# Peptides against a protein of PDB entry 7RZF: the designs that were tried, part 314

Target 1, 358 residues: chain A of PDB entry 7RZF
Amino acid sequence: PFQEEHLKQLYKIVPIKDIRNLYVTFPIPDLQKYYKSNPGHYLGHLIGHEGPGSLLSELKSKGWVNTLVGGQKEGARGFMFFIINVDLTEEGLLHVEDIILHMFQYIQKLRAEGPQEWVFQECKDLNAVAFRFKDKERPRGYTSKIAGILHYYPLEEVLTAEYLLEEFRPDLIEMVLDKLRPENVRVAIVSKSFEGKTDRTEEWYGTQYKQEAIPDEVIKKWQNADLNGKFKLPTKNEFIPTNFEILPLEKEATPYPALIKDTAMSKLWFKQDDKFFLPKACLNFEFFSPFAYVDPLHCNMAYLYLELLKDSLNEYAYAAELAGLSYDLQNTIYGMYLSVKGYNDKQPILLKKIIEKM
Target 2, 358 residues: chain A of PDB entry 7RZF as posed
Amino acid sequence: PFQEEHLKQLYKIVPIKDIRNLYVTFPIPDLQKYYKSNPGHYLGHLIGHEGPGSLLSELKSKGWVNTLVGGQKEGARGFMFFIINVDLTEEGLLHVEDIILHMFQYIQKLRAEGPQEWVFQELKDLNAVAFRFKDKERPRGYTSKIAGILHYYPLEEVLTAEYLLEEFRPDLIEMVLDKLRPENVRVAIVSKSFEGKTDRTEEWYGTQYKQEAIPDEVIKKWQNADLNGKFKLPTKNEFIPTNFEILPLEKEATPYPALIKDTAMSKLWFKQDDKFFLPKANLNFEFFSPFAYVDPLHSNMAYLYLELLKDSLNEYAYAAELAGLSYDLQNTIYGMYLSVKGYNDKQPILLKKIIEKM

## One batch from the design tools (peptide; made by RFdiffusion4, then SolubleMPNN)

Design b2_p28_4_s4 (from b2_p28_4, 14 letters changed)
Fold by OpenDDE base, seed 2:
Structure b2_p28_4_s4 (fold): chain B 358 residues (1-358), chain A 28 residues (1-28)
Amino acid sequence: as target 1 above (358 residues)
Amino acid sequence: DVLKKLLDSIKYFEATIEGNIKLDDISF
């Protein structure tokens, strides 16, 4: 485990690849024994959330961060880490202290709101769906994975332990949140901008780095993180499927798409799944416009329209993706293509949201 | 075009079922 002298440290690391990353790491207790409640996953879900009022949404709005991942990471037996990792913009590299301040403001928001049972229930439902409809893995990889996780889980639960949540434990969520404090932080900044500014070399890989203590004034600034009114808990995910009924094959089911609607303005083809028998569908729409590709101006306007449409859908896209739904929007020489894929139950909701934004 | 979209849909389901969609195992 890290001792006090290992905390409040800043590492400036020179990568081989041209990447800009920030790692904010907290030592936490070993959560392995709490896999049935998985408080680290609960916190990772909220801290890593991409919806309105999320940490990522605010940091993106400032142009500082491209992506954010939050979660628990194994260290060794008896301890873990909670890590918030972000992909930094060039501007974000100049605002690392402020990015970390926003992280602590979000963590303070989570403390103020307290553990939410409905959020745990959503995580439970999502994981249950993921387990129930788990894809076939390659036998070699699967066997190796199972052999590895047998060290951590009972034999009877080895297939379910990574997925099935059983217990809402607000006490454990609060316990982990109490470890996510500025006095416990370890910061690593990865950027080529530190080339020639390092004084140490890592023994095994030759990675160039500099280690320095984080100033007490900066720690105090983070300790005094206020409630930022821009941060909000996510809304309930309306895209989580609840109906998994597989409709029986129609007597006249064709091996190819059948034309089921033909009008002056629309044609509709339908093919029932006769192979996979999954509660999933693919909806494909081709919109025709004689103006879409008539000249370079119209082509660029059609492109701009789709980029604006995608941007306006980002909030729904993340929630839909978590629930196993996806959409795709593309320009064509004839107009526009829309695809909606995933669990059929909530596809009408996503489709409606897309059409309302169009 | 319809046949291509159907084939793409079949490939999507096959990739899903065969675990060939790299769901970025963001192992949270």
Scores: peptide ipSAE 0.015, ipTM 0.409, DockQ to the pose 0.035
Fold by OpenDDE base, seed 4:
Structure b2_p28_4_s4 (fold): chain B 358 residues (1-358), chain A 28 residues (1-28)
Amino acid sequence: as target 1 above (358 residues)
Amino acid sequence: DVLKKLLDSIKYFEATIEGNIKLDDISF
């Protein structure tokens, strides 16, 4: 495990690829024995959340970050890490200290709100859905994976241990939050902008890097992170499916889509799933407009309309995606295409929100 | 892939700093 001398360190790393990444790493206790509660996943879900009032939403609004991932990382036996990783913009690379300040402000918000059982329940439900409807993997890869994880989980639970949550443990969530402190931080910045500015080379890959101590003033700035009123816990995810009923095949089910509605303004084709028997649907809508592609102006207006529509739907997109729902909006030469895919239970909710924004 | 390689490079970088500890894959 990292010793005290390894904490409060900044690494400037030169990548082979043109990438800009920030890694904020915290040493945490070994959470392996707590896999049934998975407090690191709970915190990763909140810190990595993309909805309104999230860390990512605020950092995106400043133009500093493109993507954010938070979560636990397995170490060796006896210790783990919690890592917040962000993809930096060029501007964000200049504001790393302020980005990390915002991370600590969000962590402080999580401390102030305390552990939320409803958030755990959502994670539990999402993971249960993911497990229940998991796709078949290639046998070779799957067997190798299972053989590896047998070192960590009981044989009886080896298939479920990575997915199924059982126990809400607010004490463990608080324990992990108590490790996410500026005094425990390790920072790595990955950018080509450090080329020719490094003094060390990594032994195995030849990666050029520089190691610096983070100034005490910066640590103190992060320790004094206030409650930023822009940060909020996510709202409950209304897209989490609860009904997984598979309707019986109709006796006259056709192998092809049947035309079930034909009107002057609409045609509807339907095909029941006769192969997979999953509680999923694909709703595809083609909207025809003679104006969509009549000239370059109308084409650009139709494009701008869909971009604005997508932007207006961002609030729901992430929550829907977490719940195994997706939508797609595309311009066509005839008008526009909308698809809604995933678990059929909550598709009407997502579809309604899309149509209300249109 | 890139994140994995970078995480692997960071894993190795961390592992080198940690005394050659093989860090397992980040389960996100």
Scores: peptide ipSAE 0.005, ipTM 0.391, DockQ to the pose 0.012
Fold by OpenDDE base, seed 3:
Structure b2_p28_4_s4 (fold): chain B 358 residues (1-358), chain A 28 residues (1-28)
Amino acid sequence: as target 1 above (358 residues)
Amino acid sequence: DVLKKLLDSIKYFEATIEGNIKLDDISF
């Protein structure tokens, strides 16, 4: 475990790849015994949230961060870590102190709101869905994984322990939040911009790095993180499926897609699932436009349109993705392709929102 | 040891970034 001398440290690391990453790490107690409540996952869900009023949404709006991941990480027996990892922009690399300030402002927001049972319930429901409809894994990998986790979970629970939440434990959430403080922080910045500016080499991989103490003034700045009014808890996830009914196979079900609608403006093909019997669907749309690829300008405009559309959908689509819905948007030489995949129950909601943004 | 775990973490993330990051493989 990290001792006091290992806290409030900044590491500047030279990567092999051209990447810009920030790791903000906190030592936390071993949460393994609390797998039924999983307080680290609860906090990871909120800190790593990508919806409106999230930490990521604000940091993206500033142009500092591309992606954010928050969660617990295994250490060794008796301790874990909570890590917030972000992919930095070039501008974000210049604003690391302010990025971390925003992290502490969001953590302070979580303290002010306190543990939310509804958030736990959403995590529970999401995990239950993920478990219930888990795809088949490769037997070799799955067996090896299960053999490993048998060291941590009862035999009767070994298949469920990573998924099924049972207990809302606000006390444990608060306990972990109390460890997410500036005095407990370890910061690692990974960037090629530190090449030739390091004084140490890692023993095993030869990674060049510099270690510095974080100035007390910076720690104090983070300790005095005010409530930022831009941060909000997420709204309830409307995409969590609640209906898992499998419709009976139609008597005339064809092994191939059948044309079920033909109009001047649209053709619709349908194939019922006759193999998997899952409460999932794949909706595929091809939009035809004679203008999409008529010249280089239109091609670039069609590309730019889809990139802007994807960007405009990102915060909304995140909630759908958490619920096992996905979408894809692609340019074609004929126009545009849209796919919506996942649990059929909430697909109409996602599809409607995509079409409203288009 | 600590740096190794950090670097193993970075390498794991670097290796997962080269592979199609299935969000499911990010053990939160």
Scores: peptide ipSAE 0.000, ipTM 0.300, DockQ to the pose 0.017
Fold by OpenDDE base, seed 1:
Structure b2_p28_4_s4 (fold): chain B 358 residues (1-358), chain A 28 residues (1-28)
Amino acid sequence: as target 1 above (358 residues)
Amino acid sequence: DVLKKLLDSIKYFEATIEGNIKLDDISF
């Protein structure tokens, strides 16, 4: 485990690849025994959230960050880490102190709001869906994974322990949040911009790095992180499926898509699933316009339209993705293509939102 | 050891970005 001397440290690391990453790491207690409540997953879900009022949304709006991941990571027996990882833009690399300030502002928002049972319930529901409809893995990989998991979970729970949440434990959420403090931080910045500015080489991989103490004034700035009014808890995810009914196979079901509607304005093909028997659907729409590809101007206008449409749908994309829904929008030489895929229950909601933005 | 774990984390993330590891598979 890290001692006090290992805390409040900054590492500047030279990567082999041209990457810009920030790792903000907090030592936390071993949470393995709390897998039924999984407070680290709860916090990872909120800190890593991509919706409006999220940490990522604010950092993206500033042009500093591309992606953000938050979660628990195994250390060794008796301790873990909570890590916030950020893909930095070139501009974001210049604003690392401010990025970390925003992280602490978001964490402070989570403290101020306190643990939310409805958020836990959404995590529980999402994980239950993921477990119930888990795809088949390659037997060799799956067996090896299960063999590893047997070291951590009871035999009776070994298949469910990574998925099924049972207990809302606000006390454990608060306990982990109490470890996410500036005095407990370790920061690593990964960038080629540190080439020739390092003084150490890592023994195992030859990675060049510099280690510095984070100045006390910077720690104090982060300790005094205020409530940023831009940060909000996510809204309830409307895309979480609740109906998993599989309709009986029709007696006249064809192995190929059947034309079920033919009109001057639309053709509709339908194929019932006769193979997978999942509560999932694939909706594919091809929109035809004689103007889509008539000249370079119209082609570029159609492209710009879809890019603006995608941008306007970003608020729903993440929530839909979390719920196992996806959409795709593409330009075609004939017009545009839309696909909506995933659990059929909430596809109409996502489709409606897409069409309302079109 | 600490740097190794950090670097292993970086390499894991680098490998995750190059691999079709969907964010969903990062059940942290």
Scores: peptide ipSAE 0.000, ipTM 0.313, DockQ to the pose 0.016

Design b2_p28_5_s1 (from b2_p28_5, 11 letters changed)
Fold by OpenDDE base, seed 2:
Structure b2_p28_5_s1 (fold): chain B 358 residues (1-358), chain A 28 residues (1-28)
Amino acid sequence: as target 1 above (358 residues)
Amino acid sequence: KELERFLHELANANIEEEKKKFLEELRS
């Protein structure tokens, strides 16, 4: 168990690589027995969310953070850690206290809203996708991993335990949220800026660090974190596939794309997958405009148009990525190129969203 | 041992690689 004397500590660490990271760590109970509900995954999904109203969106808007990850990690015997990890900008390194304040404001928002069954269902659906299409690990690595997992899970569940969510347990979500408090925090800042400013060296690896107590006034500031109106729960992810039916191979399937539509304004080629047999598709659109590259002005306008279009689609980018969808927009010498790739089930929804912004 | 390992892991961690692995695991 993490003793009280190890809480409310700040570690300043000198990295080997030129990185700037902030780690906000909380000791939590061992949740391994609750793998069917996985409350740490639920919280990691929300805290690590990148959509509008997310913690990351706010921290990015201030220019303090580039990336954010939240989740549980294994600890010592009988406990785990919940860790919020961020990549800091140079400016963010100066605002660590305020970044952590925003973390606690977001956590307070999660407490105020309470556990959401629909969010759990999205996590369940995402994990089901990941499980269903998990690449076959190399046999040696897979066997070693299974052997380790057998210590924690029944043999019959070992293959599924890491992925399948079965039980919505709001009580366990609340229990973990109750551990995510300033009085239980351990903070680590990793930056080369601490070089020559450390007073301790770790014995095993020679890592240079300084350890300091977090001032009580700072802890109290974080304890009094108010609700920030900029933080909102994510909207439902419309892109999560639910239909994984593989269409039968047509008897007339060609090994090459066949022209299935030929008009004055459009040509359509289609090729059915005859190799992978996955519920995935690649949609590629090339738009031709005689004006796209006629002169530098038109080129700049076409570029600006695509940049604005991409910006307008940013609200969907993360949700699409989570759901195994991607899109790409590029200028071409003849106009523009659009690609939509991933699971076929919700591609029409993403395509519609793109077209509505065009 | 736990603190030392923790400090070492933090000193060498790459968030982008961890995120990439996480996303790859979701996409695989």
Scores: peptide ipSAE 0.073, ipTM 0.687, DockQ to the pose 0.493; fails the geometry check
Fold by OpenDDE base, seed 4:
Structure b2_p28_5_s1 (fold): chain B 358 residues (1-358), chain A 28 residues (1-28)
Amino acid sequence: as target 1 above (358 residues)
Amino acid sequence: KELERFLHELANANIEEEKKKFLEELRS
């Protein structure tokens, strides 16, 4: 698809909106026939992972990137693109070469570790969850990530990415990884900082841009990307639901929460879902501490405690989100509020993790 | 959408001719 002359190119693009984006694109073969294995989705899952040891985690730690998306996009007939897109900070805009170096270090880590069947299985399970509940849930928050994905994937490809994965094909994963090389890269940087510094105008939309060859020295630097010890494969996502059984409505189900436990130390209210009939639950906990608001010192300590708790739970946040779980922690005048929401199957696991960090 | 279309169009504008060659190479 791309002649060598069209590879190793840098595009500096002036946006209409005040955005800072970096697109690192690789031409790849048409993978449509391999939709059952979807090697691009496997790689997108890992490259776009947000957990500890991820590419995004490292780039965030440096203050260069806010968000990262990786995945395959339809090209023209007979080829696709693998795209890594990042939202750049102002500082990140100055470090694009180093950002891309880290991308290649992560890709090198993926090559070194090789294809992992357990990761494929997680992708399969996540896709199964997404497919099963796509029409039932209009999650307002999922729209932004989907919107980001919809930017990169035609609606049809977003639909294909949601297909049930059936075949683990490590050979295809390796084949795609072999295309993710500096010699095959196209880089686009989108920033208003390029205003007045462009020499070309796109014919269809009038977008102003400059095209430059990436220096051979820079390409060589990326080709020599070593293993960065900060990059690790994600841990297994223990929050992925596997049981979707919906319990029948109890005969005594009340339209309001019923007090099912009343003790000196705890009250428990329960309401069965009578409207949505989803394998989901909302667990809300209000903790009362006599020390939470005794004095300003205790208030500050309670605040700091919660911030530290949130930080300690950050390692689970992305995995929980991927699995359709969420949690919220807030200080209250009486102590602390905890909410756990989403698929009920693995909520006890997430709750246990939260409690273990408390 | 616009930028993706731009990148896609920029990619495709150069790729349509290259695509014919690539498909010919894959078929050969």
Scores: peptide ipSAE 0.031, ipTM 0.498, DockQ to the pose 0.045
Fold by OpenDDE base, seed 5:
Structure b2_p28_5_s1 (fold): chain B 358 residues (1-358), chain A 28 residues (1-28)
Amino acid sequence: as target 1 above (358 residues)
Amino acid sequence: KELERFLHELANANIEEEKKKFLEELRS
């Protein structure tokens, strides 16, 4: 069992690799029996969100954090952990207390807003998409995985239990949120900057570390985390596919791209998928400008334009990625290249968003 | 034993790989 003596502890750990990581860990009850509602996944989705008003967006804006992951992890018998992991910048390493304060401000925002059924539905839909198109695992790995989970799930549900959300349980979400408190925290900082500053060595692997109690005044500061007006719940993900219909192969389908439109201003090539039969498409656009590479000024302007365009589209990047969509923008010697890839259903929405920013 | 394992895991963790796995799990 997780002992209370390990709560409110700070670990400074020396890594083998040159990494800077912060781990904020909370012991939580064993949630295995609640797999149909998976409240930890709901919270991980929100805490780990990368859109506007997210925890990561704010921490990135301050230059403290590069990446963030939040979710439940298996623990010992009878409990789990909820962990928030961040990749720290050099500046972020100096602001760990403030980073954790922002984490508690975001958690407080989640408490204030309460559980949202639409967010649960979004998680359910995303998981359903992922399950439907999951690549076949190697038979040995698949069999081993099934054997490993048979003791946790009914046989009929073993194949789907990890992916299919069925029950919205706001009470369980609130229960987990109630465990995400400063009095229930363990903090670990991983950085080479602690080399030569540690006083303990782990007996099994020789990991060098220092353990310190988190001061009561720091705990109190985190307990008094107010609402930060910069934090907002994400908007609905407009890119989640709902139509997975595969169009029949045309009788005149060519094995190579065929020119289907030829005008003074545009040429369009099309090739139907004759191999994979997935509800996916790849849209590629090449824009030609006679001014793109005329001189260094025009080259720099074209570069700056694309950088600004990418920045303006960043708000959609994460939502698109979650929904199995991606886009790419590149400068070419002739102008600009745009690619949109993934599930075909919502590609027009993403393309419209890109065009509106152009 | 739990603490030792915890410390070792953290010392060797790659957050980018964990993020990738997590995003794959969210997509999965």
Scores: peptide ipSAE 0.072, ipTM 0.714, DockQ to the pose 0.573
Fold by OpenDDE base, seed 3:
Structure b2_p28_5_s1 (fold): chain B 358 residues (1-358), chain A 28 residues (1-28)
Amino acid sequence: as target 1 above (358 residues)
Amino acid sequence: KELERFLHELANANIEEEKKKFLEELRS
């Protein structure tokens, strides 16, 4: 068990690199036995979500946080940690207590909504896609990883255990959520701003730090975290691929792009994949406008248009990324370039979303 | 040792790499 002496502690750490990070950590039971349900992954998916109504979206809107990661990590002595890690802005460094309050508000929202089977199903589906298309790891890394997990899993399940979710266990999700409480918190702040303000040095690497007890008043504030109406569960991810069919190579397939459509307003080039044989496609669009770069004003308008378009697509960016889709938008001397890449199945959906925002 | 490892990991942690790994774990 994690010793109570280490709970409700704040560590101020001086980094070697110029970084500003906040780590909010909770000791949790060893969840290894529950790999088929992986409740920590479920919670990490939601807490680390970047869509509308997410923890990160709210913290970004306040200018306090750039990035957020949530998940379980291995611990020592037969326990694990659940860690919420954020990249802090300079302003965010001044609002750490409030950032953590928002974390507990989001956790409280998760308790109020309860475990969602559809969210588990999305995690399952994403992991299945991931497993199916896992890149060939370097043999040395793969063998070492397998050797490590053989201690925990039956040989027959070792290859799949890390990826395949099989069992929805709302009871285990609730159990982990019950550990994510202020009374179980350990906070670390990493910033160069603590240079010269530390009183301890760790023995192995010489890391300078200060350890402080979190005031009971602060713990109580976090314990009394209300539901924040800005926090919402994510919407269903519409970009998760379900069809992985690879079309046969056409007899007339050329080793180079062929012009398949030629009109006054458009030319279409196509090349079938003859090398990788993956259910992926790359769609590239070049838009031409005689007005795009006619003068500095038009150049600026074209730039602003693209920035606004990108901003309007942010709501889809994370969901698309999770599903193995990406898009790129760039200004060109002739107008605009759009690229959509990834699994082909849901590319039409993403492309439609982009076009609807144009 | 646990504290030292913890402090060292935090001092050297790259959130972007962790995010990438997390996303890769969701994708792979």
Scores: peptide ipSAE 0.085, ipTM 0.704, DockQ to the pose 0.582; fails the geometry check

